# Peptides against a protein of PDB entry 3S8F, part 251

Target 1, 157 residues: chain A of PDB entry 3S8F
Amino acid sequence: VLTLFVAVPSLMTAFTVAASLEFAGRLRGGRGLFGWIRALPWDNPAFVAPVLGLLGFIPGGAGGIVNASFTLDYVVHNTAWVPGHFHLQVASLVTLTAMGSLYWLLPNLTGKPISDAQRRLGLAVVWLWFLGMMIMAVGLHWAGLLNVPRRAYIAQV
Target 2, 166 residues: chain B of PDB entry 3S8F
Amino acid sequence: DEHKAHKAILAYEKGWLAFSLAMLFVFIALIAYTLATHTAGVIPAGKLERVDPTTVRQEGPWADPAQAVVQTGPNQYTVYVLAFAFGYQPNPIEVPQGAEIVFKITSPDVIHGFHVEGTNINVEVLPGEVSTVRYTFKRPGEYRIICNQYCGLGHQNMFGTIVVKE

## One batch from the design tools (peptide; made by RFdiffusion4, then SolubleMPNN)

Design b2_p24_7_s4 (from b2_p24_7, 12 letters changed)
Fold by OpenDDE base, seed 3:
Structure b2_p24_7_s4 (fold): chain B 157 residues (1-157), chain C 166 residues (1-166), chain A 24 residues (1-24)
Amino acid sequence: as target 1 above (157 residues)
Amino acid sequence: as target 2 above (166 residues)
Amino acid sequence: RDAVLAVHDASIAMLAEMLLDIAA
């Protein structure tokens, strides 16, 4: 039970980020319970990418709690579940955040704004990346629950 | 303006923090429920047992694969298994159907995996430690042992077989 | 299996919508 106290600061951080997003959305004119979400700059890949990363990180974080649980880890350890967790944490959050950062950084460093076409392409890239990661992650977690081994090219299922 | 913004941010943060704490308790409750209702089949960890990996091949119960399967009682066996680069011994492991099998698994070299297909047996094998797994095979046949911990260049080919006889 | 197929179908639909949006 004590190990689960690690979830406290993690959740605090996560929901603080959510609070920041809500504030930003409301500042942009969003109203109501969910209207602030729509008001966020979804047309900017520099914003969309890390947000999608955060969304992927949510189930990944939950999985982290599972993986850190001694009893539950026995079920999932060294199965395809673990790579599924990794792809949510690293290949989604970290990678998408990096991608999003580049969409902000490069225009600022070069002094050249991205074109509308580049912006649209960027949006396509990050959404497709997220979609692919979610499909793969769900598959890996599912396979893991079916006891498909990690680091093996074969499985009984 | 900045002061107003900060105040607003703090208000949202307080709300979300309260929510986060509430969710924490929900998650803990869900985990507790899951553990309470779905712990069947979990193999409890045995007592910490240590061995010398440098001598495990020369002396002791793991030294002779021909003597690895030991009957400890009626319908009860202990199997001393070595996971090594790159295989298992004995191989195959022959056990009777319906017998309670206690696997005592260790490694003379590096960390390996011991994942038995068709079962919930899935443990890491550490040099110097003995992994203990208790299992009863209800169905006869062959069960493949897979190494699911990277152990070197031959890792992908490291397989064993458990043959369950009627 | 049905769930997998549903995800595939949904993914294809999403992709199509995205492509149409980009093309517009």
Scores: peptide ipSAE 0.015, ipTM 0.748, DockQ to the pose 0.040
Fold by OpenDDE base, seed 4:
Structure b2_p24_7_s4 (fold): chain B 157 residues (1-157), chain C 166 residues (1-166), chain A 24 residues (1-24)
Amino acid sequence: as target 1 above (157 residues)
Amino acid sequence: as target 2 above (166 residues)
Amino acid sequence: RDAVLAVHDASIAMLAEMLLDIAA
């Protein structure tokens, strides 16, 4: 139970980021409960990538709570569930944030803005990456629940 | 105005903090629900037991694989299992169907896994510690033991067998 | 299950080919 309370700071941090997004969206003219989301700069891969990372981080965070549970860990530990979890955390959030950072950093370092074609390609890349990661993560979590072992090339299922 | 912006951000942070706490309770509730409805697969943790990995092969209950299966009562057995690079001892492990089996598992070398296919038995095996798992095999047959913790070059080939006899 | 495994294997193969193309 005490371990589960470690989730509190993480959730607070995550939703602080969400608060910043809401503020940004409202500054851009978004109104209402959800209108601010639409007002965010979805045409910028430097923005979209880390946001998609955050979206992947939500189920990953929920999985983190499961993994931290003493009783539930017996079910999921060293199964495909665990790789599913960290692929959401690392290969989604961290990787997409890195991608987004590059879409901002490289133009600034080179002094050249990205072309419209590069922008569109960037958007396609991050969305496709997110989609692929979600499919893989769901598959790994599902396999884990079916008791597919981690670090094994064979499984009964 | 910067001050106005900070005040607005603070308001949003308070809102999302409240939402965060609410979601925390939702997750806890979901865990509680899962535990309440799906308890059959939960393996209780045993007491922490220590052993010397440097002598476990020479003396004690793990030293002789022929004496690894010990009847402790009517329809009750304790099986002393070694997970080592790269296999299990004894192999096969022979137990009767319907008996309550207490596995006492340790390692003389590195960390291994003990994952029995077709069961909920899945534990890490640490040198110097004894993992205790209780299980009753309802179906006769062969159950494969898989190492699911990387333990070296032969990890992928590290298998054991539990033979459940009628 | 077979379909899922097929997609998985195909994906790995495609990734391998891609990496080989980059390395060439």
Scores: peptide ipSAE 0.005, ipTM 0.739, DockQ to the pose 0.021
Fold by OpenDDE base, seed 2:
Structure b2_p24_7_s4 (fold): chain B 157 residues (1-157), chain C 166 residues (1-166), chain A 24 residues (1-24)
Amino acid sequence: as target 1 above (157 residues)
Amino acid sequence: as target 2 above (166 residues)
Amino acid sequence: RDAVLAVHDASIAMLAEMLLDIAA
């Protein structure tokens, strides 16, 4: 019951952000059910980073519900599943949001925009980071379901 | 202009809120499905028992490793296990194949893990509390106990063994 | 792996450059 009370407002917040993205995309000329996504500024690492963080947060949030469920937590507790969840939340969402913030903050602090080369490099960094986090997270969740223990360097699987 | 923008935002928010609710139901359904299909092997939580961690090594059922395995009935045993920095006692734990084993696990020092490889036994062991786990080993052999809760410098080497005899 | 490391190094260099610009 308590988990659901937390989950509902969290979902509402998350999807409100999505609503804001849709509005922004449509303001930028995006049309149709999904055309607004393409209209978003995917050429800006300050935008892409937080958005990728949000994408990682979706499975992470679902995992949070699993971890908070008594019966399901029995399966995943103190297994590699848990660090998999954390890497989606902290190393993906929080870290990518921080990275995106820097891509906005530093140009403003210096009074100089980032160069095109820096922009492209930033995009590469953000996408590669996201890809790496997804691979690691999937692996950790998979290992966790196979009963690989957390905080142990060996496992019988 | 601002009014039009607000109306547009509201429309998008309503749509996404509806989607949010739908996803919530999907997640609930998935959880329900998982519970319905994977209920086998759930170890019921026993009654919460407490012990004094400062005296558990000196008196009581955990004090003597040689008497840690107690036969409570035909093919039924209770095993009193201590998880400590950095190991388990008794070690090895010897139990017969096919017997119903009730593990009573506690710690005299810090929080430890009790994860038995090859089984679904995975509990945290708190000083002052007794963790109760019921399990029947169907296959003979050696089962390693792993500590999966950081407990100090020797955590990575904290292992025990359960020997299941025919 | 090498590509990831290359991007990492380049990113650090970029960040360093930006920080130097802030300090100047």
Scores: peptide ipSAE 0.019, ipTM 0.709, DockQ to the pose 0.019
Fold by OpenDDE base, seed 1:
Structure b2_p24_7_s4 (fold): chain B 157 residues (1-157), chain C 166 residues (1-166), chain A 24 residues (1-24)
Amino acid sequence: as target 1 above (157 residues)
Amino acid sequence: as target 2 above (166 residues)
Amino acid sequence: RDAVLAVHDASIAMLAEMLLDIAA
């Protein structure tokens, strides 16, 4: 149980980011309990990408708590569950944040804004990446719960 | 104006921090509930048992695969298994149906996995340490052992078999 | 598992169609 307290700093960071998003959404005219979400700049891939990464990080973080639990880790350790977990953490959050950073950084470095076509393409890329990552992650977690082994090309199921 | 903005940010942060702490306790509660209601499949780590990986093949209970299955009591057996690059010994492991089997698994070389299909047996095998797993096979047949920890070039082909006899 | 595989295959098919539309 004490090991689970390692999650506290990460949760604090995550929810601080969420607080910043709420503040930003309200500054942009969003109202109500959820209206601030709609007010965020969902037309900007530099914004959408890291936010989608954060969304993937939520179940990944919950999975991290499971993986850190001695008793629950017995169920999931060295199964497909583990790859499912780190794909949410690395291939979702880190990768999407990198993608988002690219969409912000290149225009600023070159001094040229991205075209509308590039913007739309960027949105498509990050949404499709997120969708694919979620499908794969759910599949891997499901397979892990069915005791499909990690680092093996065969399984009974 | 700046002070007002800072106060607003702090208010949101406080709210979300409270939510964060609440979620932490929810997760802990869920773990506790799961353990309280579903304890049948939990196998404790037990006591740490150590062996010398450099001599485990030459002497001791792992040295002779023909003597690896030891009856320790009525309907109770201990099986001394070596996981090595790249296989298991004995192979096959023959045990009776319905008997309580204690697997004592170690490695003479590198870290391996010991995953038995159709069971909840899934442990890492460390050189110098003995992994202990207790299991009772209720159904006769063949159970495949899979290495689920990378152990070298032949890792993907590292398999064993447990034969459960009626 | 079957449901996950079905969604996966459907997603790949949709992606392929999208790429074909872009390439046309």
Scores: peptide ipSAE 0.014, ipTM 0.755, DockQ to the pose 0.028

Design b2_p24_8_s1 (from b2_p24_8, 15 letters changed)
Fold by OpenDDE base, seed 2:
Structure b2_p24_8_s1 (fold): chain B 157 residues (1-157), chain C 166 residues (1-166), chain A 24 residues (1-24)
Amino acid sequence: as target 1 above (157 residues)
Amino acid sequence: as target 2 above (166 residues)
Amino acid sequence: VELFMALLSATMLTEFLTVYAKLL
């Protein structure tokens, strides 16, 4: 019930973030339906990481509504679905946001900008992390829907 | 220009808010429908059924595994199951094919899981509380019960069996 | 932003209906 209540503000936040990104992209010279996306600073890991986290949060947040629903939770509770949800919310959104924050915070605190090599490495790390998390999350959700139990070493599908 | 953009964003925001509320309302309505009609064996209790976990093994319907399967009507049974460290009783649980089975599950010790492979039966079992699940086995055979809630060092080996007879 | 909202909505609907279908 609480999650469902919080879902509305969360959806509104999602809109605000998306609208802000589009506005920023258009201010940066992006045009058309998709041009504003390309205009965003995809060369900055401090930007890319949180955005990828937000993308992972889409299925994760949707799953939150499912998990909080009494009847639907009956299907997914204590299955592999639950770890899948966790890895989208914590290991993707929170972790990637933290990673992105560090790419801004550390240079700001130390007064030393990151080198180009560090920037490129950071981008690689963020994208690879996201890819790995998405593969695992999809697999866990799929397994959960196939009735694979959580906290069990064997399962019969 | 900035004013026009601001107004456009606000219009879309209002639309999204309305859509979000409508979508969530539909979801809640479907959930409510399922609960109200007891669809898919989900039987919400108006009041949580409770038992004394300290005496459940000595007295009451869970005390004797030989009497755990009770016929309550034509082609209807209630099965009183104990989940304990580390197993289930009765084991095996024997029920006829095609019968409506109501599982009444509780624990004398710690929290356990009751997950029946090949079915949607999946509940947590708390000491002092009775979990109720309704299911009809359409196919004969053996169905394994798995504990999917950590309950101690023997958790990974905590299994039971439901035998569905023709 | 409309496309993003569509993606989000489609994801929520898909997950909800998928799990709901398994329940029934």
Scores: peptide ipSAE 0.495, ipTM 0.847, DockQ to the pose 0.815
Fold by OpenDDE base, seed 5:
Structure b2_p24_8_s1 (fold): chain B 157 residues (1-157), chain C 166 residues (1-166), chain A 24 residues (1-24)
Amino acid sequence: as target 1 above (157 residues)
Amino acid sequence: as target 2 above (166 residues)
Amino acid sequence: VELFMALLSATMLTEFLTVYAKLL
């Protein structure tokens, strides 16, 4: 119940972030239903990384409500579902946000802007990380739904 | 124009808040329903039995593995299972197909897991507490019990077997 | 915003219903 209570502010935060992104995109010249997305600075890994983290947090956060629900947790607890959830929350959202922060922080600490090559490499790293994390997370959640246990080297399926 | 955008966002925010609250209400209601009806054999923590882990091996229904399977009705059984470092007893657990099985699981030592492959049976077993799970095996065969809670050096090899007979 | 919220809500409902279906 307490965790579910915290879910309300989290959902409102999600709205605020999405609204802020749309507002920013429209200010940058984006039009229509999807134009605001295209107008966002997708060429900046410091922007892309936390946004991808947010996208990963959608299924992860949804899973958080499931995992915090006593009756639903019975089905998924100590299955592969749990590490799948962890990787979406920590290894996706937190890690990607940290990575994105570094793409802003390091240039400011060194006093040198990142080169175009470094920028492109950063984009590649962030997108590949996100892709790999999503594949692993989907696999782990799927395995969990098939009753594959956590902390075991064997499974029936 | 900024004012127009702000007004629109505010309207959507109110709608999203209402939706979020409604959705959470539905989730809570469904959870409450599941708890009230004990669907899928789920027993809430408030209904847990307690035992003395220091004597559970010597006296009571868990003391003799040969007496662990008790018929409680025409097609109903209670199975008293011990999860210990590092195994389960009785092993194997033999039950008939189609019977309603009530597992009463406890531990004499540390926390273990009781996960039956091919089923939704999945509980943590705490010393001093009795975990209760109800299940009906519809298919005969062998079902492996896996410990999915780290319990020590032998954790990875801690397995049991449920044999469902026709 | 509407599309994003739809995605979020659909994901939450899908996960909930999927897990709940296993419980029933």
Scores: peptide ipSAE 0.475, ipTM 0.838, DockQ to the pose 0.842
Fold by OpenDDE base, seed 4:
Structure b2_p24_8_s1 (fold): chain B 157 residues (1-157), chain C 166 residues (1-166), chain A 24 residues (1-24)
Amino acid sequence: as target 1 above (157 residues)
Amino acid sequence: as target 2 above (166 residues)
Amino acid sequence: VELFMALLSATMLTEFLTVYAKLL
């Protein structure tokens, strides 16, 4: 029960990040309900990667509440649900954030800007990574709900 | 205007905080309800039974597989199960259909899993602790027990069977 | 922001209730 209180600062952080993105988008000329989203720099993999990580963190973080709940954890513990969760947390959020950081850091450290081809490749990489992770994560969570065990090579389903 | 935006964001932040707390409260309430009504069939950790893992195979209710299934009342049974490297005892576990089964599960060696396929029975088994799970099998047949907690070199082959008789 | 918060809230609710339903 006490672990659930950790969700509060996390949810507030989510708000802050979202608000910051909207503020930035509006500063870039975006208007209306959705215009600020389009105004964000979606052509920059250094931006897109961590944002996609954040999007993946939404279901992952939500799962954190489930996993931290005593009774609900009983149902999902050591099932395919668990690897589904941490692939969203580590392999999506952390990894994509690292990718984004790299796309920003390397050009700055080397003094060499990335080429347009490299930029486009970077965008393709992060989007494909995100897509693959989402498909896998959904599958793992679904399998977990069907009682597919973790750390076992067979399942009744 | 940055100042105007800041004020607006703060207002939304307060609203989100309130909503988040309310939602969490609802979730906690639902969890509390399940615990209070024992709908999951799991006994909370607050009253965990302890056992000596070094003697559990030699004395007590887990010592004899032939005495593992105990009728405690009309259509009620207690099953004393050992999870060990690398299997379960008794194996198979034979119980009647429709009976309320209380599983008392412990380990003499290391941490194991006790996951019964086709059911929500899913517990970790710790040496020195007795895991208690209540379940009623509504359908006859065989239910496979899988160890879903890594327990050593033979972990992948650690299986058991529950046979539910009509 | 409201859309993101709605998405987050909906996701949390959906996951929680889905698992909760399985528990019952």
Scores: peptide ipSAE 0.500, ipTM 0.865, DockQ to the pose 0.857
Fold by OpenDDE base, seed 3:
Structure b2_p24_8_s1 (fold): chain B 157 residues (1-157), chain C 166 residues (1-166), chain A 24 residues (1-24)
Amino acid sequence: as target 1 above (157 residues)
Amino acid sequence: as target 2 above (166 residues)
Amino acid sequence: VELFMALLSATMLTEFLTVYAKLL
């Protein structure tokens, strides 16, 4: 029960990230309720990738609370739910953040900016990755709720 | 503008913190309520029960699979199940439809899973610990038991069957 | 940021209640 209080710092981090994004967007000229979002640098894969990872982390983090709950864990533990959670936490947030960091790091390491073609390719990669991860994660969570077991090659459903 | 934004952010942060704490308390309260009332359909039940995994096969209620199903009441049964590398005993487990079944599951070797397809029965089975699950099968037929905890080279082939008789 | 907080909160609540309903 007390373990759930460990989620508080994480939730505060989520707030900080969201606030930072809004602040950045407003500094870039965005106004209104949604204008700040449009003002963010969506043409930069180094920015887009971590943000998409963050979006995937929202349902993943919610699942974390479920998985950490004693009674709820009984239902989802060692079902397809767990891999679904992993794909949102590791394969989405961590992986996309790594991709984003690479798109920033490589130009700095080589001393050469990425070409426009490379930039567009990078954007395509991260968006397609995110889309694939979301489809997979939704499927896995759904399967988990249908009692599809983890670490099994067959299922009744 | 920056100073105003900073003050606003701080105010929202305080609000979010309060809300987050409140939400967590609600979640905890719901969990506590469930535990206190035992209203969930399938929950591991009973006090912590331990057994010696080194002797569980030789003596005690798990030793003889032919005596694993014990009628404890007119419509109540206790089934003593062993999960081992790599299978379950007894296999099949035969129980009547509509009867309240208490599964007492343990392992003589390593940690296994006990997942009954078509049900919410899903527990890890630890050597030295008895897992207790109460369930009533409403529909006759065969229910597959699957190990969902990696337990070795034969893990993928570790299956059992519960046969629910009309 | 308020919308984000609402989305996050709604997601957490929805997932929690969904699994909770399955448990009951």
Scores: peptide ipSAE 0.455, ipTM 0.850, DockQ to the pose 0.768

